# Peptides against a protein of PDB entry 4U39: the designs that were tried, part 166

Target 1, 302 residues: chain A of PDB entry 4U39
Amino acid sequence: SIKVIGVGGGGNNAVNRMIENEVQGVEYIAVNTDAQALNLSKAEVKMQIGAKLTRGLGAGANPEVGKKAAEESKEQIEEALKGADMVFVTAGMGGGTGTGAAPVIAQIAKDLGALTVGVVTRPFTFEGRKRQLQAAGGISAMKEAVDTLIVIPNDRILEIVDKNTPMLEAFREADNVLRQGVQGISDLIATPGLINLDFADVKTIMSNKGSALMGIGIATGENRAAEAAKKAISSPLLEAAIDGAQGVLMNITGGTNLSLYEVQEAADIVASASDQDVNMIFGSVINENLKDEIVVTVIATG

## One batch from the design tools (peptide; made by RFdiffusion4, then SolubleMPNN)

Design b2_p25_5_s1 (from b2_p25_5, 12 letters changed)
Fold by OpenDDE base, seed 5:
Structure b2_p25_5_s1 (fold): chain B 302 residues (1-302), chain A 25 residues (1-25)
Amino acid sequence: as target 1 above (302 residues)
Amino acid sequence: MKIKVLLTGKKSEVLAELRELLAKE
């Protein structure tokens, strides 16, 4: 089974966005120290952590409180994650609960033998230096606790949105990018394909790979597949080029008019931009809500 | 069409395997 655990406010917003977009084949778990915020979750499983420590009042933007809250609730987290083959841990780094609890939850998932993937955001620079420093510590702790860690630099979202985009919309886009990272991988596993990838193959590409890069490209028109693939491999969300990536996960999502040729063209571009000895998993997904758009998600590991 | 493919090996082999897999559908 695949479980997605949203940790703290940002993680829970991302989980809500995943549920709203009907991401299939995953179980959703919302974790928070704030009981009021947790009540707003759309997740089927809602877990308040650190009830004794915080009394449901949240972590007060303190990662140490988030950490201790997860430690207090370890047995509950273990029970909720038990039997998962794969666990996505999603959080906004820089806050109290997400920053502190997400590494603890990730370690619990890993200790249970699940393939543990972190999908987290760095805060925007405008959220202040304190959040950036807290995020750096949380990301470092996540890196040790996961098999693969995808870090989304929120400041790079400002390069893909309109300059006039309101701050609230920039946060919604960060939640959407978190969704795309989780869905891009989960669709490759949970969605039945013509060629069944063994979970073992995904595990080979993602197990103990450390930091991963994510690129997203969207395009329309005659060359939409090639354009989307080129945008994905040159995405502002990539902190580096994928040319050294030994492992690549690629998701090509299109409408009902997605052709095999378009899938081939996009996959050729991504493979061509990857390492000479690349292990690439690709999947194509039909989303009937996509009209003439192709979305290419690339996750580069190694 | 939902294609899931693992392509492993040299880039040239990966591309050849991709082409072969996609030609069979």
Scores: peptide ipSAE 0.180, ipTM 0.779, DockQ to the pose 0.458
Fold by OpenDDE base, seed 4:
Structure b2_p25_5_s1 (fold): chain B 302 residues (1-302), chain A 25 residues (1-25)
Amino acid sequence: as target 1 above (302 residues)
Amino acid sequence: MKIKVLLTGKKSEVLAELRELLAKE
């Protein structure tokens, strides 16, 4: 089974966005120290952590409170994650609950023998130096607790959105990028294809790989597959080129009109940008909500 | 065709298998 656990406000917003986009084949768990915020979650499983420590009033933007809250609730987290083959831990770094609790939850998932993937954001620079410093500590702790850690630099989202984009929409786009990172992997595993992916192959590419980079490309029109692939490999979200990666995960998502030729064209572009000895997982998904759009997601590991 | 292809392996093998699938269409 695949479980997606959203931790704190940013993680729970991402989980809500996943549910709203009908991401299938995964179980959703919402975790928070704030009981009122947790009630707004759309997840089937809602877990309040640190009830004794926080009394449901949240972590007060303190990562140490978030950490202690997860430690207090360890047995409940273990029970909720038990029997998962794969666990996605999603959070916005820089806050109290997400920054402190996400590494503890990730370690619990890993200790249970699940393939543990972190998908987290760095705060925007405008959120201030305190959030950046707290995020750096949380990311370092996540790296030790996961098999693969995808870090989304929120400041790079400002390069892909309109300059006039309101601050609230920039945060919504960060939640959407978190969604795309989880969905790009989960759709490859959870959705039956013409060729079924062996979960052992996913483990080979994602186990103990440390930090991973994600690129996303979206395009429409006659050359949409090639354009989407080129945008993905040159994405501002990629802090480095994919040519040094030991593993590449590629998802091509299109509408019902997605052709095998378009799939090949996009795959050839991503493959040409990757190392010759790279282990690659390639998948295509049909999303009926996509009309003329193709979305290419690339995750580079190692 | 509902193209849901999941290919795994070395880059060269994945591309070869994808080309074989295209030749069957």
Scores: peptide ipSAE 0.036, ipTM 0.671, DockQ to the pose 0.656; fails the geometry check
Fold by OpenDDE base, seed 3:
Structure b2_p25_5_s1 (fold): chain B 302 residues (1-302), chain A 25 residues (1-25)
Amino acid sequence: as target 1 above (302 residues)
Amino acid sequence: MKIKVLLTGKKSEVLAELRELLAKE
C-alpha cells in the first residue's frame, strides 16, 4: 500500500489538496500537534501526536517540541504506517510540528521497511530568518531519515506566479506543488497502466538516492507536450539542471486527447536532458479535468 | 492511454526502447 502522511499545518494542507484533487490509490494520514487544526483535515486517519506534551495546543513553532511529540507517539505512528510499501512524508519546513516530527515519522517508515519519500517545502524568505534556519535543520534531518527527499523552494514559486499574487495564494500554490510531487510519483505506481511498473523498479530508482529535484511544466496548444517538457526541465523549482541525474521519474498528465506522439515527444525531451546512463520511469495519466492542458512532472534523483 | 514504462540503460538505448514501445501501441 501507499500511504501519504501530512505532518503539521503545511503537510495537512497539502493532504487536503490531494484529497480535493482525488489523488487515487493512496491512503491519507494527517498528523498534527494542534488538535483544532487536525479536526479540519479531510484525511481518513487523523493522528494527534504529543497529546501529553502539547495538550493539543500545537508545537509553538518549536521543532524540538515537534520532534518530542512524534517520539511520544511513536507506537501510534508505527501502527498507522504498518504494512505500507511506500510512505510519502509531506511537510512545510520551518514550523514546529512539520520540521520536528516529519524526520521522526520518516525514520519510523524507513525502519518498517517502506520506501520513504519526503516531499517538503522550504519557507518563503518573507516568513523570516528563524523559519529558514529551522527549515534547514529539518531538511538535514529528513535527508538522513528518507530514501529520497524532494525539497520545494517556495521562493521559486514566486517566479512562476504573478507578481501581484496574494500571499495566501502563494501558500496555496506551495500546497499544490506538494500535491503535484506526491501525485506525480503515486500515479506512476497506483494508477493502472498499459505496462505495470513493478514497485521494485520504483524502489531501485528512489531507494537511498538522497536529494531529488522536481520540475513542473504546463502547456496548451499544438506543441503543448514539447513546451510542457521544456518547462519541466527548466522549471524554476529545479535548484540545478537535470543533466547529471542518473534517475528520472516523469509523469505526463493530459486530457482525453493526449496522444502517443505527445507522450513520446515529451519523454524524448526529458531523456535528452538527462544523464547519459539515465534510468527513467515515465508514465502517462489521463485526467479529464485538464482538457487541453498537458502537465509534465519531472523528479530527478542521483 | 495509460503508459507506465521503466527505461534503463544508456540514454540512446532508453530513447530507442521508448520509440519501440510506443510504435507497438
Scores: peptide ipSAE 0.233, ipTM 0.778, DockQ to the pose 0.481
Fold by OpenDDE base, seed 1:
Structure b2_p25_5_s1 (fold): chain B 302 residues (1-302), chain A 25 residues (1-25)
Amino acid sequence: as target 1 above (302 residues)
Amino acid sequence: MKIKVLLTGKKSEVLAELRELLAKE
C-alpha cells in the first residue's frame, strides 16, 4: 500500500490538493499539532500529534515543539503507517509542525521498512530568514530519515508564475508542485498500465538516494509532448541539470488523446538529457481532466 | 490506444522497449 502523510499546515494543504485532484491508489493521512487546522483536512485519517504538549494549539512555529509532538505520538504514527510499502511524507519546511515532525514521521516509516519519500518545500525568501534557517535544519533531518528527498525550492516557483502573482497564489502553486511530486511517483506505481512496474524497481531507484530534484513541464498544442518534456528538463525547479543523475523517474500525463508517439517523443527528450547509464523509470498516465494538456514530471535521483 | 506504458531499466533498454512498442502499433 502507498500512504501519503501530510505534516503540518503546508503538508496538509498539499494533501488536500492531492485529494481534490483525485490522486488515486493512495491512502491519505493528515498530521498536525493544530486541531482546528486538522479538522479542515480532507484526509480520511486525521491525527493530532502532541496533544499533551500543545493542547491542540499548534507548534508556535517552533520545530522543537513539532519534533516533540511527533515523539509523543510515535505509537499512533507507527499504527497509522503499519503495512505501508511506500510512504510519502509531505511538508512545508520552515514551520513548527512540518519542520519538526516530518523527519520523525519519516524515520518511523523507514523503521517500519517502507520506502520513504520526502516531498518538501523550502520557504520563500519573503517568509524570512528564520523560516529559511528552520527549513534548512528540517531538510537536513529529513535527508537522514528518508530514502529519497525531493526538495522544492519555492523561490523557483516565482520564476514560473507571473511576477504579479499574489502571495496566496504562490503558496497554492507550491501546494500544487508538492502534489505533482507525489502524484508523479504514485501514479507510476498505483495506476494500472500496459506494463506493471515492479515495486522492487522503484525501490532500486529510490532507496537510499538522498536528495532528488524535480522538473515539471506543461504544454498544449501539436508539439505539446516535446514542449512539455523540454520544459520539464529545463524547469526552474531543477536546481541542476538531470545529467549525472543515477536515476530518473519520468511521468507523462495526458488526456484521453495522449498518443504513444507523444509519449515516445517526450521520453526521447528526457532520455537525451539524461546520463547514458541512468536507471530510468518511465510511465505514462491518462488523466481525463487534462484535456489537451500534457504534463511531464521528471525526478532525478542521486 | 489509451497507452499507459511503464518501463524500467537502463535508459537504452527503456528506449528500445518503447520503440518496440511503437513498432507494434
Scores: peptide ipSAE 0.325, ipTM 0.838, DockQ to the pose 0.633; fails the geometry check

Design b2_p25_5_s2 (from b2_p25_5, 11 letters changed)
Fold by OpenDDE base, seed 3:
Parts: sequence; C-alpha cells; structure tokens
Structure b2_p25_5_s2 (fold): chain B 302 residues (1-302), chain A 25 residues (1-25)
Amino acid sequence: as target 1 above (302 residues)
Amino acid sequence: MKILVLLTGKKEEVLEELRRLLEES
C-alpha cells in the first residue's frame, strides 16, 4: 500500500489539495499538533500528535516541540503506517510541527521497511531568516530519515507565477507543487494499467538516493508534448540540470487523446537531457480530468 | 485513470522498448 502523510499546516494543505484532485490509489493521513487546524483536514485518518505536550495548541513555530510531539505519539504513528510499502512524508519546512515532526515520522516509516519519500518545501525568503534556518535544520534531518527527499524551493515558484500574485496564492501554488511531486510518483505505482510497475525497480531508483529535484511542465496545442517536456527539464524548480542524475523518474500525463507518439516525443527530450547510463522510470498516465493539457513531471535522483 | 505505458530500466533500453511499442501500434 501507498500512504501519504501530511505533517503540520503545509503538509495538511498539500494533502487536502491531493484529495481535491482525486489522487488515486493512496491512503491519506493528516498529522498536526494543532487540533483546530487538523479538524479542517479532508484526510480519512487524522492524528493529533503531542496532545500531552501541546494540549492541541500547536508547536508555537518551534521545531523541537514538533519533534517531541512526534516522539510522544510514536506508537500511534507506527500503527498508522504499518503495512505500507511506500510512504510519502509531505511538509512545509520552517514551521514548528512540519519541521520537527516530519523527520521523526519519516524515520518511523523507514524503520517499518517502507520506501520513504520526503516531499517538502523550503520557505519563501520573505518568511524571514528564522524560518530559513529552521527549514535548513529540518531538511538536514529529513535527508537522514528518508530514501529520497524532493525539496521544492518556494522562491522558485515566484518565477513561474505572475508578479502580481498575492502571497496567499503563492502558498497555494506551493501546496499544488507538493501535490504534483507526490502524484507524479504515486500515479505510476498506484494507477491501474496494462503494465504493472515492479516495485523493485522503484526501490532501485529511489532507495538511499538522498536529495532529488523536480521539474514540471504543462502545455497545450499541437506541440504540447515537446513543450511540456522542455518546460519540465528547464523548470525553475530544478536548482540544477538533470544531467548528472543517477536516476530519472518521468511521468507524462494527458487526457484520453494522449498519443503514443506524443509520449515518445516527450520521453526523447527528457532522455536527451539525461546521462547515458541513467536509470529511468518512465510512465504515461491517462487522466480523464485533463482536456487538452499534457503534464510532464521529471524527478532527478542522486 | 489508467497507465498507457510504463517502462523501467536503463535509458537506452527504455527508449528502444518505447520505439518498439510505437512501431507495433
């Protein structure tokens, strides 16, 4: 089974966005120290952590409180993650709960033998130096606790949105990018298809790879496949080129009119930007909710 | 939703298999 665990406010917002977009084949868990915020989750499983420590009042933007809250609730987290083959841990880094609890939860998942993937955001620079420093500590702790850590630099989201985009919409876009990171992987594993993915291949590409980068491209029109692929490999979210990556995961998602030719065209572009000896997971997904759009997601590992 | 194509392996093997599938379509 695949479980997605949203940790703290940002993680729970991302999980809500996943549920709203009907991400298939995954179980959702919302974790928070704030009981009021947790009640707004759409997840089937809602877990308040650190109830004794925080009394449901949240972590006060202190990562040490988030950490201790997860440690207090270890047995509950273990039970919720039990039997998962893969666990996505999603959080916004820089806060109290997400920064402190996400590494603890990730370690619990890994200790249970699940392939553990972190999908986290770095805070915007405008959130201040304190959040950046807290996020750096949380990301460092996540790297030790996961098999693969996808880090989304929120400041790069400002390069793909309109300059007049309100701050609140920039946070919503960060939640959407978190969704895309999880969905880009989970759809390849969990979506019914004619070909089953060998989970051993996923493990080979994602196990013990450390930090990963994600690029996303969306396009419409006659050259939509090529345009989406080019946008993905040149995405501002990629802090480095995909050249030099040991592994590449590529997801091409389109509507019912997605052709095998378009799939090949996009694959050739991404492959041409990748090393000759790269290990690839390549998948194409039909999403009936997509009209004329193609979405290409590229995740570079190692 | 459904998977249209799913391939894993070395880059060249994946591309060759994808080409084969296209030729057979």
Scores: peptide ipSAE 0.236, ipTM 0.802, DockQ to the pose 0.915
Fold by OpenDDE base, seed 1:
Structure b2_p25_5_s2 (fold): chain B 302 residues (1-302), chain A 25 residues (1-25)
Amino acid sequence: as target 1 above (302 residues)
Amino acid sequence: MKILVLLTGKKEEVLEELRRLLEES
C-alpha cells in the first residue's frame, strides 16, 4: 500500500489538494499538533500528535515541539503506517509541526521497511530568516530519515507565477507543486498500466538516494509534449541540471488524446538532457481531467 | 485514470522500448 502523510499546516494543505485532485491509489493521513487545523483536513485518517504536550494548541512555530509531539505519538504513527510499502511524507518546512514531526514520522516509516519519500518545501524568503533556518534544520533531519527527499524551493515558484500573484496564491502553488511531486510518483505505482512497474525498480531508483530535484512543465497545442518536456528540464524548480542525476523519474500526464508519439517525443527530450548511464523510470498517465494539457514531471535523484 | 506506458531501466533501453512500442502501434 501507498500512504501519504501530510504533516502540519503545509503538509495538510498539500494532502487536501491531492484529495481535491483525486490522486488515486493512496491512503491519506493528516498529522497535526493543532486540533482545529486537523479538523479541516479532508484525509480519512486524522491524527493529533502530542496531545499531552500541546493540548491541541499547535507547536507555536517551534520545531522542537513538533519533534516531541511526534515522539509522544510514536506508537500511533507506527500503527497508522503499518503495512505500507511506500510512504510519502509531505510538509512545509520552517514551521513548528512540519519541521519537527516530519523527520520523526519519516524515520518511523523507514524503520517499518517502507520506501520513504519526503516531499517538502523550503519557505519563501519573505517568510523570514527564522523560518529559513528552521527549514534548513528540518531538511537536514529529513535527509537522514528518508530514502529520497524532494525539496521544493518556494522562491523558485515565484519565477513561474505572474509578478502580481498574491502571496496566498503563491502558497497555493506551493501546495500544488507538493501535490505534483507526490502524484508524479504515486500515479506510476498505484495505477494499473499496460506495463506493470515492479516496486523493486522503484526501490532501486529511490532507495537511499538522498536529495532529489523536481521539474514540472505544462503545455498545450500541437507541440505540447515537446514544450512540456522542455519546460520540465528547464524548470526553475530544478536548482541543477538533470545531466548529473543517477536516476530520473519521468511522468507524462495527458488527457485521453495523449498519443504514444507525444509520449516518445517528451521522453526523448528528457533522456537527451540526462546522463548516458541514467537509470530511468518512465511512465505516461491518462488523466481525463486534463483536456488539451500535457504535464511533464521530472524527478532527478542522486 | 490509466497508464499508457510504464518502463524502467537504462535510458537507452527505455527509449528503444518506446520506439518499439511506437512501431508496433
Scores: peptide ipSAE 0.232, ipTM 0.800, DockQ to the pose 0.886
Fold by OpenDDE base, seed 2:
Structure b2_p25_5_s2 (fold): chain B 302 residues (1-302), chain A 25 residues (1-25)
Amino acid sequence: as target 1 above (302 residues)
Amino acid sequence: MKILVLLTGKKEEVLEELRRLLEES
């Protein structure tokens, strides 16, 4: 089974966005120290952590409180994660609960033998230096606790949105990018298809790979496949080129009119930008909600 | 949602299989 755990406010917002976009074949778990915020989750499983420590009042933007809250609730977390083959841990880093609890939850998942993938954001620079410093500590702890860590630099989202985008919409876009990171992987594993993926191949590409980079490209029109692929490999979300990666996960998502030719065209572009000896998982997904759009997601590991 | 194509392996093997599928379609 695949489990997606949203940790703290940002992680819970991302999980809500995943549920709203009908990400299939996954179990959703919302984790928070704030009981009021947790009640707003759309997740089927809701877990309050650190009830004794925080009394449901949240972590007060202190990562040490988030950490201790997860430690207090270790047995409850273990029970919720039991039997998972794969665990996604999603959080907005820089806060109290997400920054402190996400590494603890990830380590619990890994200790249970699940393939553990972190998908987290760095805060925007405008959220202040304190959040950036807290996020750096949390990301460092996540690296030790996961098999693969996708880090989304929120400041790079500002390069792909309009300059007049309100702050609230920039946070919504961050939640959407977190959704795309999880869905880009989970759809390849959990969605019924013509060809079944061996989970052993996923483990080979994602186990103990450390940091990963994600690129996203979206396009419409006659050359949409090539344009989406080019945008993905040159995405501002990529802090480096994908040519040094040991593993590449590629998802091409389109509407019912997605052709095998378009799939091949996009794959050739991403492959041409990748190392010669790269291990690749390539999938194409039909999403009926996409009309003329193609979405290419590239995740580079190792 | 439905997966149209899913391939895994070395880059060249994946591309070769994808090309084969295209030729057979």
Scores: peptide ipSAE 0.235, ipTM 0.814, DockQ to the pose 0.870
Fold by OpenDDE base, seed 4:
Structure b2_p25_5_s2 (fold): chain B 302 residues (1-302), chain A 25 residues (1-25)
Amino acid sequence: as target 1 above (302 residues)
Amino acid sequence: MKILVLLTGKKEEVLEELRRLLEES
């Protein structure tokens, strides 16, 4: 089974976005120290952590409180994650709960033998230096606790949205990028394909790989496949080129008119930008909601 | 309806399999 655990406010907003976009084949778990915020979750499983420590009033933007809250609730977290083959831990870094609890939850998932993938955000620079410093500590702890860590730099989201985008919409886009990171991987393993993916192959590419880079490309029109693939490999979300990556996960999602030619064209572009000895996992997905849009997601590991 | 085609392996193996699927279409 695949479990997606949203940790703190940002992680739970991302989980809500995943549910709203009908990401299939995953179980959703919402974790928070704030009981009122947790009540707004759409997740099937809602877990308040650190109830004794915080009294449901949240972590006060203190990562140490978030950490201790997860430690207090370790047995409950273990029970909720038990039997998962794969666990996605999603959080916004820089806060109290997400920054402190996400590494503890990730370690619990890993200790249970699940393939553990972190998908987290760095705060925007405008959220202030304190949040950036707290996020750096949380990301360092996440890197030790997961098999693969995708870090989304929120400042790079400002390069993929209109310059007039309201702050609230920039946060919604961060939630959407978190969704795309989780869905881009989960669709490869949760949905039976025409060619079955062995979960062992996913483990080979993702186990103990450390930091991963994610690129996203979206396009429409006659050359949409090539354009989406080119946008993905040159995405502002990529902190480096994918040419040195030891593993690549690629998802091509289109509407009912997605052709095998478009799939091949996009895959060839991404493969050509990758190392010659790269291990690739490739998937194509039909989503009726995309109409004439193609979305290419690339995750590079190693 | 979600249709998923998954291909795994090295770059050249994946591309070769994609080409094969195109020829069969």
Scores: peptide ipSAE 0.136, ipTM 0.740, DockQ to the pose 0.808

Design b2_p25_5_s3 (from b2_p25_5, 12 letters changed)
Fold by OpenDDE base, seed 3:
Structure b2_p25_5_s3 (fold): chain B 302 residues (1-302), chain A 25 residues (1-25)
Amino acid sequence: as target 1 above (302 residues)
Amino acid sequence: MKILVQLVGKKDDVLAELRKLLEES
């Protein structure tokens, strides 16, 4: 089974966005130290951590409180994760609960033998230096606790949105990028395809790979596949080129009119930008909610 | 939601399999 754990406010917002977008084949768990915020989760499983420590009042933006809250609730986390083959741990780094608890939860998942993937955001620079420093510590702890860590630099989201985009919309876009990172991988595994991807193959490409980068491209029109692929490999979210990656995961999602030719064209572009000896996972997905759009997600590992 | 194609392997093998699927379609 595949489990997605949203940790803290940002992680829970991302999980809500995943549920709203009908991400299939995954179980959702919402984790928070704030009981009121947790009640707003759409997840089937809601877990309040550190109830004794925090009394449900949250972590007060302190990562050490988030860490201790997860440690207090270790047995509950273990039971919720039991039997998972893969665990996504999603969080906004820089806060109390997400920054402190996500590494602990990730380690619990890994110790249970699950393929553990972190999908986390760095805070925007405008959120202040304290959040950036806390996020750096949380990301460092996540690297040790996961098989693969996708880090989304929120400041790069500002390069793909309008300059007049309100701060609230920038946060919503960060939640959406977290969704896209989880969905881009989970859709490749959770949904039965014409050719089933063996989970063992995914495990081989994602196990102990450390930091990963994600690029996203969206396009419409006659050359939409090529344009989406070009946008994905040149995405502002990529802090480096994909040509040095040991592994590449590629998801091409389109509407019911997605052609095999378009899939091939996009794959050729991403492959041409990748190392000659790269291990590649490729998947094409039909999403009936997409009209004329193609979405290409590229995840570079190693 | 439906997955059309899932492939894993070396880049050149993945591309070769995609081309084969295209030719057989």
Scores: peptide ipSAE 0.397, ipTM 0.876, DockQ to the pose 0.875
Fold by OpenDDE base, seed 2:
Structure b2_p25_5_s3 (fold): chain B 302 residues (1-302), chain A 25 residues (1-25)
Amino acid sequence: as target 1 above (302 residues)
Amino acid sequence: MKILVQLVGKKDDVLAELRKLLEES
């Protein structure tokens, strides 16, 4: 089974966005120290951590409280993650619960033998230096606790949205990018294809790969596949070019009119930008809601 | 036809398989 665990406010917002977008083939778990915030989760499984420590009042933006809350609730987390083949741990880094608890939860998943993938955001620069420093510590702890860690630099989201985008919409876009990171991988595994990816192959490409980068491209029109692929490999979300990656996961999602030629065209572009010896997972997905849009998601590992 | 193609392997092998699928389509 595939489990997605949202940790703290940002992680739970991302999980809500995943549920709203009908991400298939995954089980959702919401984790928080704030009981009121947890009640707003759409996840089937809601877990309050650190109930004794925090009394449901949250972590007060302190990562050490988030860490201790997860440690207090270790057995409950183990039970919720038991039997998962893959665990996505999603969080907004820089907060109390997400920053502190996500590494602990990830380690629990890894110790259970699940392929553990972190999908996390760095805070925006405008959230202040304290959040950035806390996030750096959380990301460092996540690197040791996961097989693959996708880090989304929120400041780069500002490069893909309109200059007049309100701060609240920038956070919503961060939640959407977290969704795209999880969905881009989960769809490759959970969606029945013509060729079933062996989960062993996914493990081979994602196990112990450390940090990963994600690029996203969206396009419409006659050259939509090529344009989406070009946008993905040049995405502002990529802190580096994909040519140094040891592994590449590519998802191309289109409407019912997605052609095999378009799939190949997009794959050729991503592959041409990748190392000669790269291990690639490629998947195409049909989403009837995209109509004329193509979405290319590229995840570069190693 | 829901074109659900899932491929894994080395870059060149993946591309070769995609090309083959296209030729067979």
Scores: peptide ipSAE 0.381, ipTM 0.872, DockQ to the pose 0.670
Fold by OpenDDE base, seed 4:
Structure b2_p25_5_s3 (fold): chain B 302 residues (1-302), chain A 25 residues (1-25)
Amino acid sequence: as target 1 above (302 residues)
Amino acid sequence: MKILVQLVGKKDDVLAELRKLLEES
């Protein structure tokens, strides 16, 4: 089974966005130290951590409280993650609960033998230096606790949205990018394809790979596949080129009119930007909710 | 959502298989 665990406010917002977008084949778990915020989760499984420590009042933006809250609730986390083959740990870094608890939860998942993938955001620069410093500590702890860690630099989201985008929409886009990171991988595994991807192959490509980068491209029109692929490999979300990656996961998602030619064209572009010896996972997905849009997601590992 | 194609392997092998699928379609 695949489990997605949203940790703290940002992680839970991302999980809500995943549920709203009908990401299939995954179990959703919401974790928070704030009981009121947790009640707003759409996840089927809701877990309050650190009830003794925090009394449900949250972590007060303190990562050490988030950490201790997860440690207090270790047995409950173990029970919720038990039997998962893969665990996505999603969080907004820089806060209390997400920053502190996500590494502990990730380690619990890894110790249970699940393929553990972190999908986390760095805070926007406007959230302040303290959040950036806390996020750096949380990201460092996540690297040790996961098999693969996708880090989304929120400031780079401002380069893919309109310059006049309200702050609230920038946060929504961060939640959406977290969704895309999880969905881009989970769709490759959770849905039976024409050619079944062996979960062992996914483990080989994602196990102990450390930091990963994600690029996203969206396009419409006659050259939409090529344009989406070019946008993905040149995405502002990529802090580095994908040509040094040991592994590449590519997801191309289109509407019912997605052609095999478009799939090949996009794959050729991503492959051409990748190392010659790269291990690639490729998946094409039909989403009936997409009209003339193609979405290319690229995850570079190692 | 429905997966159309899933492939795993070395880059060149994946591309070769995609080309083969296109030729067979």
Scores: peptide ipSAE 0.359, ipTM 0.861, DockQ to the pose 0.908
Fold by OpenDDE base, seed 5:
Structure b2_p25_5_s3 (fold): chain B 302 residues (1-302), chain A 25 residues (1-25)
Amino acid sequence: as target 1 above (302 residues)
Amino acid sequence: MKILVQLVGKKDDVLAELRKLLEES
């Protein structure tokens, strides 16, 4: 089974966005120290952590409180993650709960033998230096606790949105990028394909790979596959080129009109930008909610 | 949602298999 655990406010917003987009084949778990915020989760499984420590009042933007809250609730987290083959841990880093609890939850998942993937955001620079420093510490802790850690630099989202984009919309886009990172991988595993991807192959490519980079490209029109692939490999979300990656996961998602030729064209572009000896997972997904759009997601590992 | 194609391996093998699938389609 695949479980997605959203940790804290940002993680829970991302999980809500995943549920709203009908990401299939995954179980959603919302974790928070704030009971009121947790009640707003759309997840089927809602877990308040650190009830004794915080009394449901949240972590007060303190990662140490988030950490201790997860430690207090370890047994509950273990039970919720039990039997998962794969666990996505999603959080907005820089806050109290997400920053502190996400590494603890990730470690619990890993100790249970799940393939553990972190998908987290760095805060925007405008959120202040304190959040950036807290996020850096949380990301470092996540890196040790996961098999693969996808870090989304929120400041790079500002490069792909209009300059006049309201701050609230920039946060919504960050939630959407978190969704795309989880969905880009989960769709490759959870959706029955023409060729069954052995979960062992996914483990081989994602286990103990450390930090990963994600690129996303979206395009429409006649050359949409090539354009989406080019945008993905040159995505502002990529902090480095994918040519040094030991593993590449590529998801091409299109509507019912997605052709095998378009799939090949996109794959050729991503492969050409990748190392000669790269291990690649490639998947094409039909999403009936996509009209003329193609979405290419590239995750570079190692 | 349906997966149209799912492949894993070295990139050249993946591309070769993808091309084969395209030729067979």
Scores: peptide ipSAE 0.386, ipTM 0.884, DockQ to the pose 0.870

